Peptides against a protein of PDB entry 5HOI. Designs and how they scored, part 120

Target 1, 351 residues: chain A of PDB entry 5HOI
Amino acid sequence: FRYMPFSPAGTPFGFTDRRYLTMNEVGYVSTVKNSEQYSITVSFFDVGRFREYHFEDLFGYDLCFLNEKGTLFGQSKTGQIQYRPHDSIHSNWTKIIPLQAGERITSVAATPVRVIVGTSLGYFRSFNQFGVPFAVEKTSPIVALTAQNYRVFSVHYSQFHGLSYSLSELGTSSKRYYKRECPLPMSLPNINSDMKKDANLDYYNFNPMGIKSLFFSSYGDPCIFGSDNTLLLLSKWRSPEESKWLPILDSNMEIWKMSGGKETTDIHVWPLALAYDTLNCILVKGKHIWPEFPLPLPSEMEIRMPVFVKSKLLEENKAILNKKNEIGADTEAEEGEEDKEIQIPVSMAAE

## One batch from the design tools (peptide; made by RFdiffusion4, then SolubleMPNN)

Design b1_p16_1_s4 (from b1_p16_1, 10 letters changed)
Fold by OpenDDE base, seed 4:
Structure b1_p16_1_s4 (fold): chain B 351 residues (1-351), chain A 16 residues (1-16)
Amino acid sequence: as target 1 above (351 residues)
Amino acid sequence: SKREKFKKLIEEYLSL
């Protein structure tokens, strides 16, 4: 296993000179390789609130986190981090994170009040928005980070225990845990099934955990979107004994519904954020499971518990069609090969 | 509120 730099909804280069470093509800950060340098662009969905900006990257930033106040960049190998406020009123700052031999920064996160750095050795480093350090903690190896306000959602990996998560609050004087290295019930990429498609190999080499994104919901609940394309939400996290991961959306099921019950392999959900009861996402059409350039407009997908079995719905729809054909058999209506879209029951489509 | 609607939705899902 190799620790790779992770950023929320980051994309690989693939066979191109460009990729997204990160994307969320605020915007998207792209990097283009120009010989030995990179050109980074920070773009926003709300063009009225924010102005796109670009800069030359001499360091080859491979980590990024975007928020409403600024962008955090990191270089996984050198330990360099840079915070760039979107507003020109605040100065950029740069810092080098000390790394041990073979240590990598695996993830970075930033809020308007905190900067967090996680490493392959499990060093959890916290800073304020000005890069003033608060603490260094040793945890299990960190593979992903996200943060909202003072809260941090961290994903950890152990070769023996698999994926775990922590939920913490970074006060001024101390770190409080709501959850500390608890099991994360997320499916890892099935190397044997998913590697049969060459197009996905590049993605799993880029992101071996298959975590497409992790974020806090608009209500401050931890969310994760794995390789199974299921959105998990951590409910009741304030009550340690009552906390549960809820599969609040199977995006493969929703794509299947949107296609009229046809199996498709060319439409993919790319998660951005959970805004109330809707997943903000990019609908990707093509061979790659990640968005290419230009970035499509974000779409909204309503959250729904995956309680439906495709096979049962297909059987029920066949039974309804057969009953309609038995009742309609007295009228010689021409068998036009109308590609009979599976009528998904309105209760499944409108709730 | 939108928050109460979402909280209710999550409570409904936890009752399934």
Scores: peptide ipSAE 0.086, ipTM 0.766, DockQ to the pose 0.031
Fold by OpenDDE base, seed 2:
Structure b1_p16_1_s4 (fold): chain B 351 residues (1-351), chain A 16 residues (1-16)
Amino acid sequence: as target 1 above (351 residues)
Amino acid sequence: SKREKFKKLIEEYLSL
């Protein structure tokens, strides 16, 4: 197994010279390879609130985290990190994270009040927004981080135990755990089924865990979106014994509904954020499961409990078709059984 | 509120 640098909703280069380092509800960060250097652009969805900016990257930043106040960059191999406030009033700062032989920075996160660095050896490093260190903790190997305010959601990987997660609060004097290295019930990419599509191989080489993104909801609940395209939300996390992961959206089911019950292989959900009861996402059309350039406009997808079984909907539609045929409705549509649009009940159709 | 609607949705789900 090889630890790869992870950033929320980051995309691979593929066969191109450009990729997204990260994207969320605030905006998107792109990098373009130009000979031996990179040009980084920080773009925003709210163009009235923020101004796009760019800079030359001589270090080859492969880690990124965007928030409302600034962008954190990291280089996984060298240990260099840079924080760039969006406001020119605040100075940029750079720091080198000490790495052991073979250690990599695997993920970085930043809030307006905290900077977090996680490594392949499980070093969890916390800083304030000015790069002043608070603590270094040794955990299980970190594969992903996100943060909101003082809260951190970390994903860990063990070869023996698989995926685990922690939820912590980084106060001024101490780290409080709400959850500490608890099992994460997320499906890993199945090499045998998911890798058979050549277009996905490049993605899983870039992101072996298949974590498309992780974020905090607008209500402050940890969310994760895996390779199964299911949005998981951690409920009741304040009560350690009552905490549950809830599958609040099967995006493959929603795409199937939007397609009139046709199996589509060319539409993909790319998660950005959970705003209230809607997943903010990019609807990707094409061979790749990730957005290319230019970035499509964000879409909203309502969260829905995965209560519907495709087989039952197909059986109900067959039963409706059989009843229509028994009532002697005209034989005209010789369009093959495969092309009949599944009547999804209006209450289940996305408007 | 939007938060109360979301809480109710999660409570409804936890009751299934």
Scores: peptide ipSAE 0.082, ipTM 0.765, DockQ to the pose 0.030
Fold by OpenDDE base, seed 1:
Structure b1_p16_1_s4 (fold): chain B 351 residues (1-351), chain A 16 residues (1-16)
Amino acid sequence: as target 1 above (351 residues)
Amino acid sequence: SKREKFKKLIEEYLSL
């Protein structure tokens, strides 16, 4: 295992000179390798609200977090961070985060009021939106961060304990924990099953935790989307004893339903955000599980708990087909290979 | 409200 720079919904370069540093409901940040430098573009889905901008990156930023007010960049090895407001009214600022030998910035997050930096040694550094430091805390090694307003969702990794998470609020005077290094019930990528496709090897080399994204829902609930393509939501997090991770969407099941029950291996869900009861996502078509260029338009997917087992639905559909064949045995065999669309129960069809 | 619908949905899911 190696600590890699993580950004929400970031993509690898693969065999290309370009990748997405991050993407969410606001927009997407791309970087292109030019010989000794990078060209960064910050693009937005709401083109009426925001103006796309570009700049030359001489530092090779490998960390990014986009919000409605600005973009935070980071360089995992050098410790450099830069905040760029989307408006021209507020100034850009740059800071170097002091790193120990072998320490890396593993994740960064930014809200309109907070900047957070997490490291491979578990240094949690908090700043205001102007780069003024609040505190440095030592935690378990940080592998991912997201933030909304004053709240921070952090994912930690230990070789002995696996994945854990914290949920905290960064007030003006103190940090409050709602959850502190609690077990995260997310499966790590299974190297033996997931790496059988060469196209996935590049992704897991880029993101060894398989965390495609993490975000706060529109209601302020922590969400995580792992390599299993299941959206987990942390419910009741204000009540420590009642808090549960809910599998609110199996995206593989939803893609299977959308395909009429056909096994599709070329359609992938790439998570952006949870807005109310809908996952905002990119439907990726092709060999890679991540979006390439140009970026497809975002899609909405309704959240549905995986109550139904695929095997039972296939058995029920076979039983329905067998009953139809037993009743229909007296009418002539027209050889039409009717495309055997699995009748998805109306309760499972997207309304 | 959309929030009440979502809360109800989550409560229904927690009752399963």
Scores: peptide ipSAE 0.076, ipTM 0.761, DockQ to the pose 0.030
Fold by OpenDDE base, seed 3:
Structure b1_p16_1_s4 (fold): chain B 351 residues (1-351), chain A 16 residues (1-16)
Amino acid sequence: as target 1 above (351 residues)
Amino acid sequence: SKREKFKKLIEEYLSL
């Protein structure tokens, strides 16, 4: 295992000279390799609210976080970070994070009021939006960060304890924990099953934790989307004893339903955000589980409890077909029916 | 409202 730079919904280069550094509900950040430099473009989904911009990157930024006010960039090895407001009224700033020998920045996050840097040694560094430092805390090794307003969701990794998470609030005077290094019930990528496709090997080398993205919902609940393609939401996090991770969407089940009950291996969900009761996502078609270029338009997937089993849906559809045949609908249609799309009852599509 | 639908969905989930 090696610590890799993580950004929410970031993609590998693969065999190309370009990748997405990050994407979410606001937009997407792309980088193109040009010999010894990179060209970075910050693009937005709401083209009426935001103007696309680009710049030359001489540092090779491999970390990114996009919000409604600006973009944070980081270089995992050198410790350089840059914040670029979207509004030209506010100045860009650059800072070098001091790193120990072999330490890397593993994740960065930014809100309109906070900048957060996490490292492979578990240094948690907090700043205001102007790059003024508040504190340095030593935690378990940080592998992923996201933030909303003053709240930070951090994912930690230990070789002995696996994945853990923290939920904290970065006030003006102190850090408050709602959760501190609690077990994260997320499945790690299974090298033997998930790497059977050569196309997935490059992704798991890029992101060995299989965390496709993490974000806060529109209600301020921590969300994570792993290699199992299940959206987990942290409920009741204000009450530490009552807090639970809820699997609110199995995206593989939803893709199976949308395909009329056919097993599909060429459609993939790429998570962006949770807006109320809908997952904002990219539907990726192809061999790679990540979006390529150009980026498809975002899709909405309604959250559904994974209470329906494929086998039960298949049995119910067989029982409906058998009842239709008993009612004396003409027998001549039997031979061609093995490839018929499973009609998912409208009642089950609405539940 | 969207909030009431989400609350209901989470309540239904917690009842399973």
Scores: peptide ipSAE 0.086, ipTM 0.761, DockQ to the pose 0.032

Design b1_p16_2_s1 (from b1_p16_2, 10 letters changed)
Fold by OpenDDE base, seed 4:
Structure b1_p16_2_s1 (fold): chain B 351 residues (1-351), chain A 16 residues (1-16)
Amino acid sequence: as target 1 above (351 residues)
Amino acid sequence: SRRERRRRELAKRINE
């Protein structure tokens, strides 16, 4: 297994000179290869609230986290991090994170009040928004981070234990754990099934955990979106014994329903954020499971627990069609190739 | 409803 730099909803270069370093509900950060340097652009969905900006990156930043106040950049190999406020009032700052031999920064996160750096050796480093260090903690190897305000959701990987997660609060004096290295019931990418398409191999090499994104919901619940295209939400995390992961959206099932039951292999959900009861996402069309350029406008997908089985829905729709044909058999209705759009029962639409 | 509008817009974008 190789630890790769992770950023929320980051995309690979593929065969192109450009990729998204990160994207969320605030905006998207892109990087373009220009010979030995990179040009980074920080773009926003709310163009009235924020002005797009760009800069030359001589370091090759491969980690990024965007929030409402600034962008954190990181270089996984050198340990360099840079925070860039979106406003011109606050100064940019740069810091080098000390790395051991073979250690990599695997993920970075930033809120308006905290900066977090996670490494392949499980060093969890916390800073304030000005890059002043609070603490260094040794955890299991960190593969992904996200943060909201003072809360941090971290994903860990062990070769022996698989995926785990922590949920912590970074106060001024101490770190509080709500969850500490608990099992994460997320499916890992299935190498044997997914490797049939070169595009899936490229994505796997970029992101071997298959974590497309992780974020906090608008209610402050940890969310993760894996390679299975299922959105998991951690419910009741304040009560350790009652805490559970809820599969609140099967995006493949929703695409299948919305397409009239057509098997679509060219439409994918790319997660941005969870706002109330809607997943903000990019609908990706084409060969790649990730957004290309230009970035499509975000879409809203309503969250819904996957209660339905495709086979049962197909059987029920066949039974409804057969009953309609049995009732309609006495009328010489012309063989118009009525596109057999699977009518999804309205009852499945209203709950 | 707002939900029905979002669903119609999403369906339109999926089927385009």
Scores: peptide ipSAE 0.408, ipTM 0.926, DockQ to the pose 0.871
Fold by OpenDDE base, seed 5:
Structure b1_p16_2_s1 (fold): chain B 351 residues (1-351), chain A 16 residues (1-16)
Amino acid sequence: as target 1 above (351 residues)
Amino acid sequence: SRRERRRRELAKRINE
């Protein structure tokens, strides 16, 4: 196992010279390799509110976090971080994070009021928006970070304990934990089953945890989207005894239902954000599970509890078809290749 | 409904 730099909804280079460093509801950050340099572009979905900008990257930034006020960049090996406000009124700042031998920055997050850096040795470093440090805490190894306002959602990995998560609030004087290194009920990528396609191996080497993205919902609930393409939401996190992970969307099941029950191996959901009752996402078509260039327009998927098992729905639909064929045996056998569109029962469309 | 419209638009994009 190797700790890799993680950014929310970041993509690998693959066989190309370009990738997305990060993307969310605000926009997307791309990098293009040009000889020994990189050209970074910060693009926005709301072109009326923000102006696209670019710059030359001499450091090879491999970490990124985009918010409504600026973009945080990081270099996992050197420990360099840079914050670039979107508005030209505020100055850019650069800082070097001290790293031990073999330590890597694994994730960075930024809000309008906080900057957070997590490392492969479990150093959690907090700063204000101007790069002034608050504290350094030693935790379990950090593999992913996201933040909203003063709140931080962190994912940790231990070889002995697997995945855990923390939910904390970074006040002015102290860090408060709502959850501290609690078990995360997310499946890791299965090397033996999924690695039959070379494209899945490239993605696994880029992101061994299979965390496609993590974010806070519009209501301030922690969300995570893993390799199983299920969106998990942490419900009731303010009440320690009532807190639970809710599987609020099985994206594979939704694609399957919307395709008329066809096996669509070439359609993938790439998560951006959760706004109210809708997942904002990129619908990816083709061989890769991640978006290529140019970026497709975002799509909205409605959240719902995955109550239905695909196997049971297929058995029930076969049983209904067999009963219809037993009743309809008296009329002419026109051998029309009627495409067996699995009719989703109308009762499932009304809820 | 708004829900039904979003579902139709997404189904169209999946089947295109």
Scores: peptide ipSAE 0.409, ipTM 0.926, DockQ to the pose 0.841
Fold by OpenDDE base, seed 2:
Order: C-alpha cells, then structure tokens, then sequence
Structure b1_p16_2_s1 (fold): chain B 351 residues (1-351), chain A 16 residues (1-16)
C-alpha cells in the first residue's frame, strides 16, 4: 500500500498532460504539464463573483483545496504549501512543512479562517489563514481532509483497523473533537472485480482509497463519496450516541432509474458539493470515471435514501411484461423495437 | 415543481 496525495474531486493525468487538482461548488483547479514546469489555472463557476487566474508552478503541486477566499496548494514530497487568496488585497504566502524520511503530505484543507495539513505518519498541523501555526497533533495516518469554517473532517487509515474518521472544531485556543477516530463504514475499492478495466486501475493507482470527494453539506454535515458511488452523510454528529452514517444517494441506482433501467457503464457521477437536498456534481460520459477537459457544466442530483432494490424493480417489471404477454396473445402487433422504458411508478416522483 | 424540472433536466442529460 502507498499513501497518495488526496484532494477533493481531484483527477489523474491518465494519458494526458493535464488534470484537475481539485473541484467543488466554488470552482475547479487545473494543472497542465509544460516540460519540467506546470501551469495552474484556478477557475470559478460564478464568473461574476470571481476572476479566473493562472500562475506557473515550478514545484509540481499535487495537493489542492479551493474555498471562497483562496486556494491552498501543497507538494506531497517536499512539504511545500502555498496559499493564494483570490483577492489581490491579501498576499500569497509559502511555508515548508517539515517531513520525516518517507513522510508525505497526504491531504490539505483551507477555510477562510484555518489551514490544515495532514500526513502519512498522522501529523495533523493547523494554521490560521495567514499561515501562523496553532498546533501539531499526532493521529492515525491521514488520507483525506476537508474543512468548513472552524470544522475539520479527517479520514484516517490503519492497516489493522481500516478507515476511520474524525470530526473536530479548531477554536483559537483548543481543538474540540465531536468524533475521534471512529470507524468509517465506507467500502474500499475491490481490486479483483473493478480492475478488469484499465481506466479503473489508473484511478486506483491515483486514489487507492477510492474517495472521490469529501465535503461539508450546506448544513455543516460531513459527507463522503466513495468508489461505490454512494453519498454518505454523517447525521446527528453533535450527539455522540445518536451519530450515524446515512447512505443518502446511490448515484448508480439514480442513473439506472433515469436511463429507463438501461445498463449504462459509460455514465458516472463526479461529486462536487451537497447543497440542501441536492448533490452538485459533474455528469461524466465516456471511458473514464472522472471528468476530462473541457469540464462539463455541473448537474444537480436529488438525494434519495436507497429504499428500492434493483432486483425487485426488475422482477416487478418482468411480472408486468409477462402479464401483458398473457393478455396480448391474439394481436399480431409488429415487432417494433419499442424501447421498453421501465415504468417507474409516478408516486415515487412526488415526494 | 422545481424538483421535477431538475429531474427532467438530469434525465435529459443522462439520455443524450
């Protein structure tokens, strides 16, 4: 196993010279290889609020986090981090994170008030938005970070215990835990079943945890989107005993329903953010499970608890078809290739 | 509804 640098909704290079370092509801950060250098572009979905900007990257930043006030960059091997405010009023700052032999920065996060760095050895480093350090904490190895305001959602990996998560608040004087290294019930990528497609192997080598993204909802609930394309939301996290992960969307099931029950292997959801009851996402079409260039316009997908089993819907549709065939024996109706759209009961659309 | 419109727009994009 190798710790890889993680950024929310980051994409691999694949066979191209370009990739997305990160993307969310604010925008997307791309990097292009230019000989020994990289050109980074920070783009925004709200073009009226923000101006796109670019710069030359001599360091090869492989970590990124975008927020409404700036972009944090990191280099996993050298320990260099850079914060670039979107507004020219505030200065850029650069810092070197001290790394031990073999240690890597695995994830970075930034809010308008905090900067967080996590490492493969489990060093959790916190800073203010100006790069002033608050604390260094030793945790289990960090594989992913996201943050909103003062709150941090961290994912940890142990070879013995698998995935765990923490939810913390970074006050001015102290770190408060709401959850500390609790089991994370997320499925890891299945090497044997999923690796039959070269594109899945390339993605696994880039992101062996299969965490496509993690973010806070508009309500401030931790969300994670894994390789199973299920959106998990941490409910009731303020009450330790009542806290639970809710599978609020099976995106593969929703694609299957919206395609009329056709087996589509070329349509994928790429998560950006959760706003109220709607997953903001990129609908990816083609061979790769990640968005290519140019970036498609974001789509909105409604969250729905996966109450329906695909097998039962297929059995019910087969039973309806068999009943129609028993009644229809007398009419020589022409074998028109009627695209047998699975009639999804209208009652499921109204709630 | 706004919900039904979003669902139709998404279904259209899936089936395109």
Amino acid sequence: as target 1 above (351 residues)
Amino acid sequence: SRRERRRRELAKRINE
Scores: peptide ipSAE 0.409, ipTM 0.926, DockQ to the pose 0.879
Fold by OpenDDE base, seed 3:
Structure b1_p16_2_s1 (fold): chain B 351 residues (1-351), chain A 16 residues (1-16)
Amino acid sequence: as target 1 above (351 residues)
Amino acid sequence: SRRERRRRELAKRINE
């Protein structure tokens, strides 16, 4: 097994000179080989909000994380990281992460307030948005990172224990764990079953964990999309004993239903983000399971949330309260905290 | 509905 650099929804070069370093709901970062150099382009889906920009990469950045304020780049072998704000107001900064012999940066994440670096030896390094270090923690080997605001979702790998995850909050003074190296019930790629096509071997060599992407939902729940094309969401993570992974979308089953029950071996979902009740994704058509160039327009797939989203209940209760207030009915609000069972649509009660 | 429109657009893209 080799630790490979991971970026959310990153693609391999394959037989081409170009790949996506990362993509999400904000945009996509591409790199093109140009002899001994690379040309990096940062592109956005909202062209009215952001201006596309490019630069020459002399270092061969193989790690990337895009957010609404900037792009973090990393070089897995040298330990170099660079943060580039999208605006011209804030300066770019570069830093070298000290690496031990054979240690690699395996993943990087950036929010408007934090930068996180994870390594193959399990060094978890935290910084502010200006590259000022907070702490270094030793964990199990980190294989993937994502972050939203002050929260970090980390995936760890051990040869003995398989995949685990942590959910932490990086405050100003301390790190808080909501989850610490708990088992992650995600299937690893099966080399014998999945590698029947040469294109799958190239992807496995690029991403041996099969994690296509990981992100936080719009509600702040950790999400992961593995090689099985199932979207997992971590529910009730604030309650340690109640926390569970929910399979909220089987994308292969959804494609099969939408094709009218045809075998669709050449259609694949490439995950970007989870916004409310919809997975933003790229529909990939062709030989490869990853998007080629040019990038197709994003698509929306509806998820089936199997459990009460308290946030939807709060919004629906607020909408019901606002409608009751408009109707002027002096009905005494019986404070019955009735756990209103969201009626599961009849179509889900039959599965 | 908005849901039905999204599902039709996605089904169209899958079957194209």
Scores: peptide ipSAE 0.405, ipTM 0.925, DockQ to the pose 0.589

